# Peptides against a protein of PDB entry 6GMG, part 140

Target 1, 331 residues: chain A of PDB entry 6GMG
Amino acid sequence: DSDDRVTPPAEPLDRMPDPYRPSYGRAETVVNNYIRKWQQVYSHRDGRKQQMTEEQREWLSYGCVGVTWVNSGQYPTNRLAFASFDEDRFKNELKNGRPRSGETRAEFEGRVAKESFDEEKGFQRAREVASVMNRALENAHDESAYLDNLKKELANGNDALRNEDARSPFYSALRNTPSFKERNGGNHDPSRMKAVIYSKHFWSGQDRSSSADKRKYGDPDAFRPAPGTGLVDMSRDRNIPRSPTSPGEGFVNFDYGWFGAQTEADADKTVWTHGNHYHAPNGSLGAMHVYESKFRNWSEGYSDFDRGAYVITFIPKSWNTAPDKVKQGWP

## One batch from the design tools (peptide; made by RFdiffusion4, then SolubleMPNN)

Design b2_p10_4_s4 (from b2_p10_4, 4 letters changed)
Fold by OpenDDE base, seed 3:
Structure b2_p10_4_s4 (fold): chain B 331 residues (1-331), chain A 10 residues (1-10)
Amino acid sequence: as target 1 above (331 residues)
Amino acid sequence: SVELQKKYYE
């Protein structure tokens, strides 16, 4: 229960972080120390460091989603999501493979579906699209110009996204971004905005009208990317966790990882920032910890989840929450 | 191991 959630206290703007702790290939620290790092590295607005506000600290305290929330400036809507699914592999494995010893047919199909997603290709698709969007943004001073630029870019690349409806999340994402409309944000000027990326891990078997097997072992047909575009319909994601397969078993609703706008070409060297749970220093869960993980660590996920989506949103260029280079840990 | 119990904001 979130009743024991606590907003972390303010940290002095000039307080330097303590060293992060290495853990399983990740850099780990307590939430208050992350706030210190955030203020030193990511807090800049128009080049000036800012103390994390009470509102931002409250957002952060929500756990993994809070990390994405504080850095993106809004609670994730997940509307513009991408993934990569190998349909041929899926069909082939279903046809020629067989369940492992003790594995049910439903469990087998769920596992095969999960394994047919390529996290790296999904991430690369999102980066590709973000790059196209950034090119469309850079010289556009109104939304109409942005959309025209975007369509031209897509046409030049023969990208299937050019066929999306004007009402698609792909085209409406910018106008639906609060910071785009803010005077101190984009001020309705696309050229003041940039595309950023975060990732969500979640469970496919969320349809309560489906079979119990799908809820326990995954829905092989759910949350697949559309061919050509890579777009994932996230409308059915209601943050419902995996159903228990044994007594006493419980699963987590989701996991969020913040990437931002790193320019590192090697996916394996990119850094993903995420949290373990909401901040409950006086509760059973304890204090929130923040992790900075390499892509391999992030993309591996957990058994709680069988889907990974890479989501594009926008932030003002004046924010430094998505720098070109992210250093893992501290110092 | 990482504790993964997370709360979301509606």
Scores: peptide ipSAE 0.147, ipTM 0.777, DockQ to the pose 0.168
Fold by OpenDDE base, seed 1:
Structure b2_p10_4_s4 (fold): chain B 331 residues (1-331), chain A 10 residues (1-10)
Amino acid sequence: as target 1 above (331 residues)
Amino acid sequence: SVELQKKYYE
């Protein structure tokens, strides 16, 4: 089925995009038109517009993950992920709540766990950490200086992340970023880099050794954030979709949304860019569409997923794929 | 609703 993926053709550098279409509170357009917008708005390297390369167009064609891929410069590794989980709410609802009519116990527990995650607080935590990282980056000209700054910032805020191992994803994320090492990227200079955020929605019940109920209705104990830090261990996420609960039912493996480095303080006004599926203009799925959604639309998610994570990575400051302000749609 | 048929890089 995936064999019908096609790389979108090149768009002239100066071609303006057509107007986006409103859809369910979102702005929607076909992938070719997004490329046009991307070239006008996000393509700038060191202040100069760039035509989206064939490689970048190929990345983009992979769907929602392609949007994050082309804007972050690398395929998502999801190693530095944050979430917020209300343990007290979870325990209380399990104790005092009851299954809905026709709802199994496993379905009830899975639902309660899903509802115990707070997307807004998870996003807020990621933004908080990204801000700390950006402060640590701004005057650091080598990794050692960056790490020292980071530790000082964390100590000043009494942040539990200060206790993380030096080899943890938190401290190793920068040096493991390809664009940090590139001559035309960071050139090993932390002050040339900035932290950016994307989000992933996925299914908790991915353990093949667990019960069928967990695979169908979720694993209430899986992919919870660590207390204090908010870090989520993503090592067990293998892009396994939810198991069907009825004949003929199928679920999607994941969803990615690109936020970047927007400075809008109101979470509800932030814009998230994502895609519907891989580009298959000659196939059954059709052409890929790109959506620019407000946080409410993004964080709502789908029944395919019961977990959300907010992930931090890095891009060179010379890139304009993560501007301070993102305008929804076109014009 | 949006159709979410996703492909990831192998």
Scores: peptide ipSAE 0.145, ipTM 0.779, DockQ to the pose 0.156
Fold by OpenDDE base, seed 2:
Structure b2_p10_4_s4 (fold): chain B 331 residues (1-331), chain A 10 residues (1-10)
Amino acid sequence: as target 1 above (331 residues)
Amino acid sequence: SVELQKKYYE
C-alpha cells in the first residue's frame, strides 16, 4: 500500500455530477465526480438511492480494482475466470513466423502468445456462462436447487463445465459470495442473486523460478484457458507486474474493468468502468480518475499486460450496480 | 492485504 492514498470525501446525496470529458474515445472524470454519478445511478438498494459509505469510498480509492470492488461488494478473488486462446494460430505463428528486427526469441514467443488470445471470444464465453447461471438462479430458493438447475442446464447444452468437480470455483462461487449470505442481500436465496462480470488484465510472467526472459517478455504457456470450458487457473496470479527491460522502466500490476450485467448484445457497444490509479490528490500520482470505456478501448489494454480474463461473480438483484444498460459519461 | 493500482494512465 501507499502512504499517500487518500479516501475521497463524502458527496451530498443530491449533488449532480459535472460533465464527463472525452479521453481517447472514453468518458473520463475525477473520482469525486464519479461518486456523484454512482450515487445518482448505481447506488440504489431495493430502489432507494444511497450515499456511498466511507468504507465504499475507501475501497474505490484503490484505483481500477476499487471500481470493481465498490460495485461487486467484495475485493476481487478472480477464481471463476474465462478466456479464449487460439491454439492453431499460436502454433502456426511460432512455426512460420520469425522475430522482428531487434526482437529476441523470448520476446517473439511472448508476443505471439499474447496475440493468440481473443478478448472478444473470452468475453462472449463469460457472458454465455453467466446467462446459464442466471437461468439456474431464477427459481432456486436454496443452493441445492441452484446446483441441480445448473447441472441440468449444462447437460442440455452439452457444456464441458458439467464435468467440473463439485469443489470447483464454478460450483462453489455462489456459496463463497458474502452478499449471498447477507440478510439484506441474497439471504441464502439464489433467486435473489444474479451473475455479473468484470475483467482483469495482468502479466503472465509472474513465476519467480522461471527465466528472466519470461518475466520480461511473458510466459507463453501461462494462464491459458482449459479446452472446452474456457476456465483459466488464476491461482498463480499474485499481482506481480512485468519486469522492466530497461533502466527506469516500470509496469502496472493489474487493471480491472467493471461490466456488470449489461444486456447489450453487441460487445463493441458495452461499457466498461475502470480507474487509472489509486487516489493520491496530494501525491505524485494525483487524483484518481474514472473511465467509462467502450469494449474496444478496454480490451485494447496496455503493454503492461499480456493476459485478459473475464471473471464471473454474483451480486444481489436488489443492487443497481449492474444495470441492464449503462450510459457512458454524463450527462 | 489488498493491492493498489500503482501506475498512472493518461
Scores: peptide ipSAE 0.276, ipTM 0.859, DockQ to the pose 0.366
Fold by OpenDDE base, seed 5:
Structure b2_p10_4_s4 (fold): chain B 331 residues (1-331), chain A 10 residues (1-10)
Amino acid sequence: as target 1 above (331 residues)
Amino acid sequence: SVELQKKYYE
């Protein structure tokens, strides 16, 4: 089905975007027009506006993941992921609640587990950790200094992350970022990098060796955050979609939303950028569209997914793909 | 290999 994917053509650097249109509380536009906006607003390297390269346009054409890809500079690895799960709510609802009319026990448990995740608290945890990392980066000119700063910050806050192993994705994330090592990127200088955030929605029931019920209705025990740290083990996420519950039903493999490094304190006012599908203007799916959604719209998700994770990665400060303020739509 | 978003979300 990927055979009909097409790389969007280049847009002139001075081409201004057409107005976005509202779509269920979101701002929506076709991918070609997003490229125009991207070049005007997000393309700057060292303060200089850049045309989106062919490589970047190809990345973007992959859909929602392409939006995160082009803005973060690398395909998402999702290794440093955070979420919030209310264990007490989960246990209480299982004990005192009951399946709805026509709802199976497995469906009930899957739904209760999904509802026990708090997207806002998960996002807040990621922002908290990103802030700690940014403080550790600020005056560090080598990785050793960064790691020392990070440990000090965590100790001061009595954060459980201080107990993570040195091999943990938490401590290795920076050195494993390609742009950190690039001459025109971080150039091995942590102080030239900043932490950024994106989110992934996905399905919990991905284990092919598990019951059909878990694949159809969710695995209540899968992809829960570790107590104290909020870290989610994403190693078993293989981009497998939810299994159909009825003939003809099909579900999306994942959804990615780009947040970057917005400083807006009110989560409800933050803007998340994502796509609907890979670009296939001559295929059945049609042209890719890009959405800029408020947190409420993003965090609502779809029935295709029962998990949400907030992931931290790094980009050079010289990039403008993660500005302090993001304006929804155009103009 | 990289994965693409295969469908429009509902």
Scores: peptide ipSAE 0.274, ipTM 0.857, DockQ to the pose 0.391; fails the geometry check

Design b2_p10_5_s1 (from b2_p10_5, 6 letters changed)
Fold by OpenDDE base, seed 1:
Structure b2_p10_5_s1 (fold): chain B 331 residues (1-331), chain A 10 residues (1-10)
Amino acid sequence: as target 1 above (331 residues)
Amino acid sequence: PNSNVNIEPP
């Protein structure tokens, strides 16, 4: 019930954060304290700190998606998504593996499919593509120049993305970014924009016309990346949670993690920022908490989800919501 | 494990 959602109050611009607390290898804090950190570290526009606006605080209050929302400047569309799937592993495990004791065939297949996704390779693919895009953006002063640069970069790397249609989310992503068109954003100048990354965890068994087993244990064939490109068709993701397998069991609809544009080469050292739930300080869920997790903590996910996607979007370079280095916690 | 009960904007 979203009726108990509350927008966090404004924090003074110069208020310093309280220390974060350790939580299972993560840094954790209440949402109000994250706002303080955000204002000190991530709020900068053209080098000047900004107070988080009421609109931004409202976005943030939506939970894990709110963290990505406030930092990317738009609600996630998830159109440009990447993953990595090991088809050979999948086939081999299905052929030679056996269900565990008490595990149904459908549960076995769903588990094997989940385990056949490589989160690290998926993340690396997204970073690779983001890097190509950033090179294409750097000296492009109109969209045509950007697209030409992008095609050239892809051709030089023999990347399968060069064969994508002009209408593909890959080529249309920049023009479909609101901040690209804003005067104080990109102002239609690609060189003022940069590619950023966030991740979404979700359930594969969302097709209501499919078997109950797929809804309970996953759809092994759903949301696989296209060979060569790594693109995932996210059009069927409607934020439907996993179906309960036992009475009283419930699952969450999705999880979002913000990465931005960190330059750390070691994936294990990258920091992912996410929230636990919408802000309901007077409700049963309580206050929203924000977590800064290492990649291992993020990529492990939960039993609620059997898919992970790494999504590319764009923000103005004048924003500091995606710095080169992210420090975990405070101080 | 964090219970992420997330809501979408209308």
Scores: peptide ipSAE 0.130, ipTM 0.812, DockQ to the pose 0.489
Fold by OpenDDE base, seed 5:
Structure b2_p10_5_s1 (fold): chain B 331 residues (1-331), chain A 10 residues (1-10)
Amino acid sequence: as target 1 above (331 residues)
Amino acid sequence: PNSNVNIEPP
């Protein structure tokens, strides 16, 4: 847990950020400086710049999840998640491939499964669905109108999502968004909301009743997208990290990256915002740092994780936490 | 809510 977590102090509303530090194609800064940038660029409500509240600063202090939390307005539930998995590649590699020298069979299968996910196609699927949702939201003034529009859009595109149950995360996501119901948010008006995207990296081998090998090297069958829809069942994601493969080894529970609603068509040029760990300036971990990474840097992930999902949620259009264009770093 | 301990980018 984060017993030594500290809430970053308030930053003056008009304080400009210090320059970000470039690092391996990323832009990096300390959390307090990100708060300064956030206040200048992303804090706007109805066009008015806002100071990050104590509550928002507390959310942010939780690390990578805090970045998504403060920008989406809610703790991630991850219910509407998408990915892309190449079944043919997976089967062919298992059949024709061989473990590397020193690699166990379980390690080989876990690696092959990880490599069979296509992060770019998963991201593209989420963007496609978000676009459909945004069209359905545009002129809908109640939830019924939104749902009708959504069904029509899906039918026109012959999208398999049209067959989802009315109570599925896909159709219930909007009504379950707190900011949709808030007076200063959506006020129950879908046309005041827009779809946004974030990504989560996590470990597949989370089942405590499974083999130790799956917990150490991954579960090749876990968290695969449903054919046609691309939906991932995230119900079994309990934020359990990878099991150590050697004494003293430890892994992180998850990583979150915020994309929002960027309109850049080239995935490689999109910017993803994420944090390294919870803010502990007086602890062993030190101060939290925030990274703005290009898609290549984000999607590469870490050995801690063998799954990536792209999640859709909603924010009020009056918020500027998900602008059409995101500039990497400062200035 | 859960916190994370992530590694810095290489």
Scores: peptide ipSAE 0.053, ipTM 0.780, DockQ to the pose 0.130
Fold by OpenDDE base, seed 2:
Structure b2_p10_5_s1 (fold): chain B 331 residues (1-331), chain A 10 residues (1-10)
Amino acid sequence: as target 1 above (331 residues)
Amino acid sequence: PNSNVNIEPP
């Protein structure tokens, strides 16, 4: 369905971005202008500015996932995902709440489940875990040392993640990161890597064997975080969009937002970078636009999605795609 | 790899 996708052309390394357009608390620009900003701000390898390569531009052209792709260095695997779900709220609302006028039972349950997720707490959990990982990485010069450090940190904090299997995404995430193994990346040295965060919005009702109602209105039981750890099993996420509830209705498959490693303590002040769709300047969709949104704008999501996950991955510290501070827009 | 087809945020 992306037959009209085009790779944005190269931008001169010294070309400065045009001003971003403010829109409803967000900063917006066309993808080519984002490339200019990226080259000025995020492209640095070992402190040296780099032109976005053709490969990176191609990745970026895929839309929201492209933003995460180019900044993380790999296509999102979404294996190490966190969320927060209020079970008590869910149970209480199901028991004491009532469907709205014209709302089916399935629609009601799906809505209640969606509303029982706390995006802020999910994000905070991911940040907490990323911090633990970063401490474990700091002086670890091999994977074994990293894993030992992780276990120690988790034990000290009495974190339920300490009980995860050695093969779990939590412990295997670093070794499965391509940039960790690259000579110009981590070079198999954990201390050269840092944890970063991105978010994915998606639809819960993806099970083809489930009822049509779940596909239309959500699966209340799907993609819940495990108690204690906050881990979400993402294995059943196949990028299947919500089923239409009326003829002609269509929904988007997913949305990705890049956070990186911002140190801003106030979640509401953090900046999330995402794209609207794949780049199709000559197609019906038009040129890809990139948005830099505050957390409130990002976490609001769309009716297309009833789940949000916050995912941890790793990038080399030598990359500047995840700086401590992200400035919204340009200048 | 998959791509998204989002609309501009309102």
Scores: peptide ipSAE 0.042, ipTM 0.776, DockQ to the pose 0.131
Fold by OpenDDE base, seed 4:
Structure b2_p10_5_s1 (fold): chain B 331 residues (1-331), chain A 10 residues (1-10)
Amino acid sequence: as target 1 above (331 residues)
Amino acid sequence: PNSNVNIEPP
């Protein structure tokens, strides 16, 4: 419920940001100041900086998802999602491990499942796939050429994604990207597009027909990546938060982090941009804050979530919302 | 569309 949500006001195009506040290894600022930074650094279309439009400011005001929304150009659909799950670790821990003192069996199983996901390996897989896609895009001037290139790249790498159905989100992602079809975007030319990455944290126990224990402590079998491909079926993610385990406890529905197309090879040095909540300066939540976190800070997540996915989408190369290098904070 | 409610980093 975002009844108190307010669209941040416009910022002058040439207004420089105030310094960000360092906080536990991340940089933090209020949403209006992020808009200032965004206009100076990320707003460029065809090399020219742009004022963030009212529509974009409205998107941004939705919180963490708003950061991904404004930078990707569309509300996240999460169709092309990747993760890494250690099945052997999971099975072994269930077999040989035991609940902690005071921990229920369901809580134990949920925790073990959560801990069996590897955020870094999931991120690495997404980057690998994005690189393959980018190579396929480079000289492709129509979708058919892109798909042919993609299949060739996958075959050369002996990647299991080569066996995906033509209707799979993997192959349909580009054609389903609005900016690909826009005249000032891709203009139906794949070579004008590039793959970008964002991440979503969410709760596994969303099935209302399942046990209360799964809703409280997680569903160990939900949202696992397919072996070989790393693809996660996100179709059952309905943004349902974790159920309270004690009176008065409440959890958030999701968290989104924007990575884009950074080329930094060291995952620990990559920067993730995210928001705390929707902008409600006159409400109980207060003003929205934006964080630029290192991967360690982002991937740590919260108790609200037991799943992390790394999602690939596309933006026009003419946009500067996904630069090769992201500088944390300001200046 | 949905939004997150309140996530405060430590």
Scores: peptide ipSAE 0.090, ipTM 0.788, DockQ to the pose 0.164

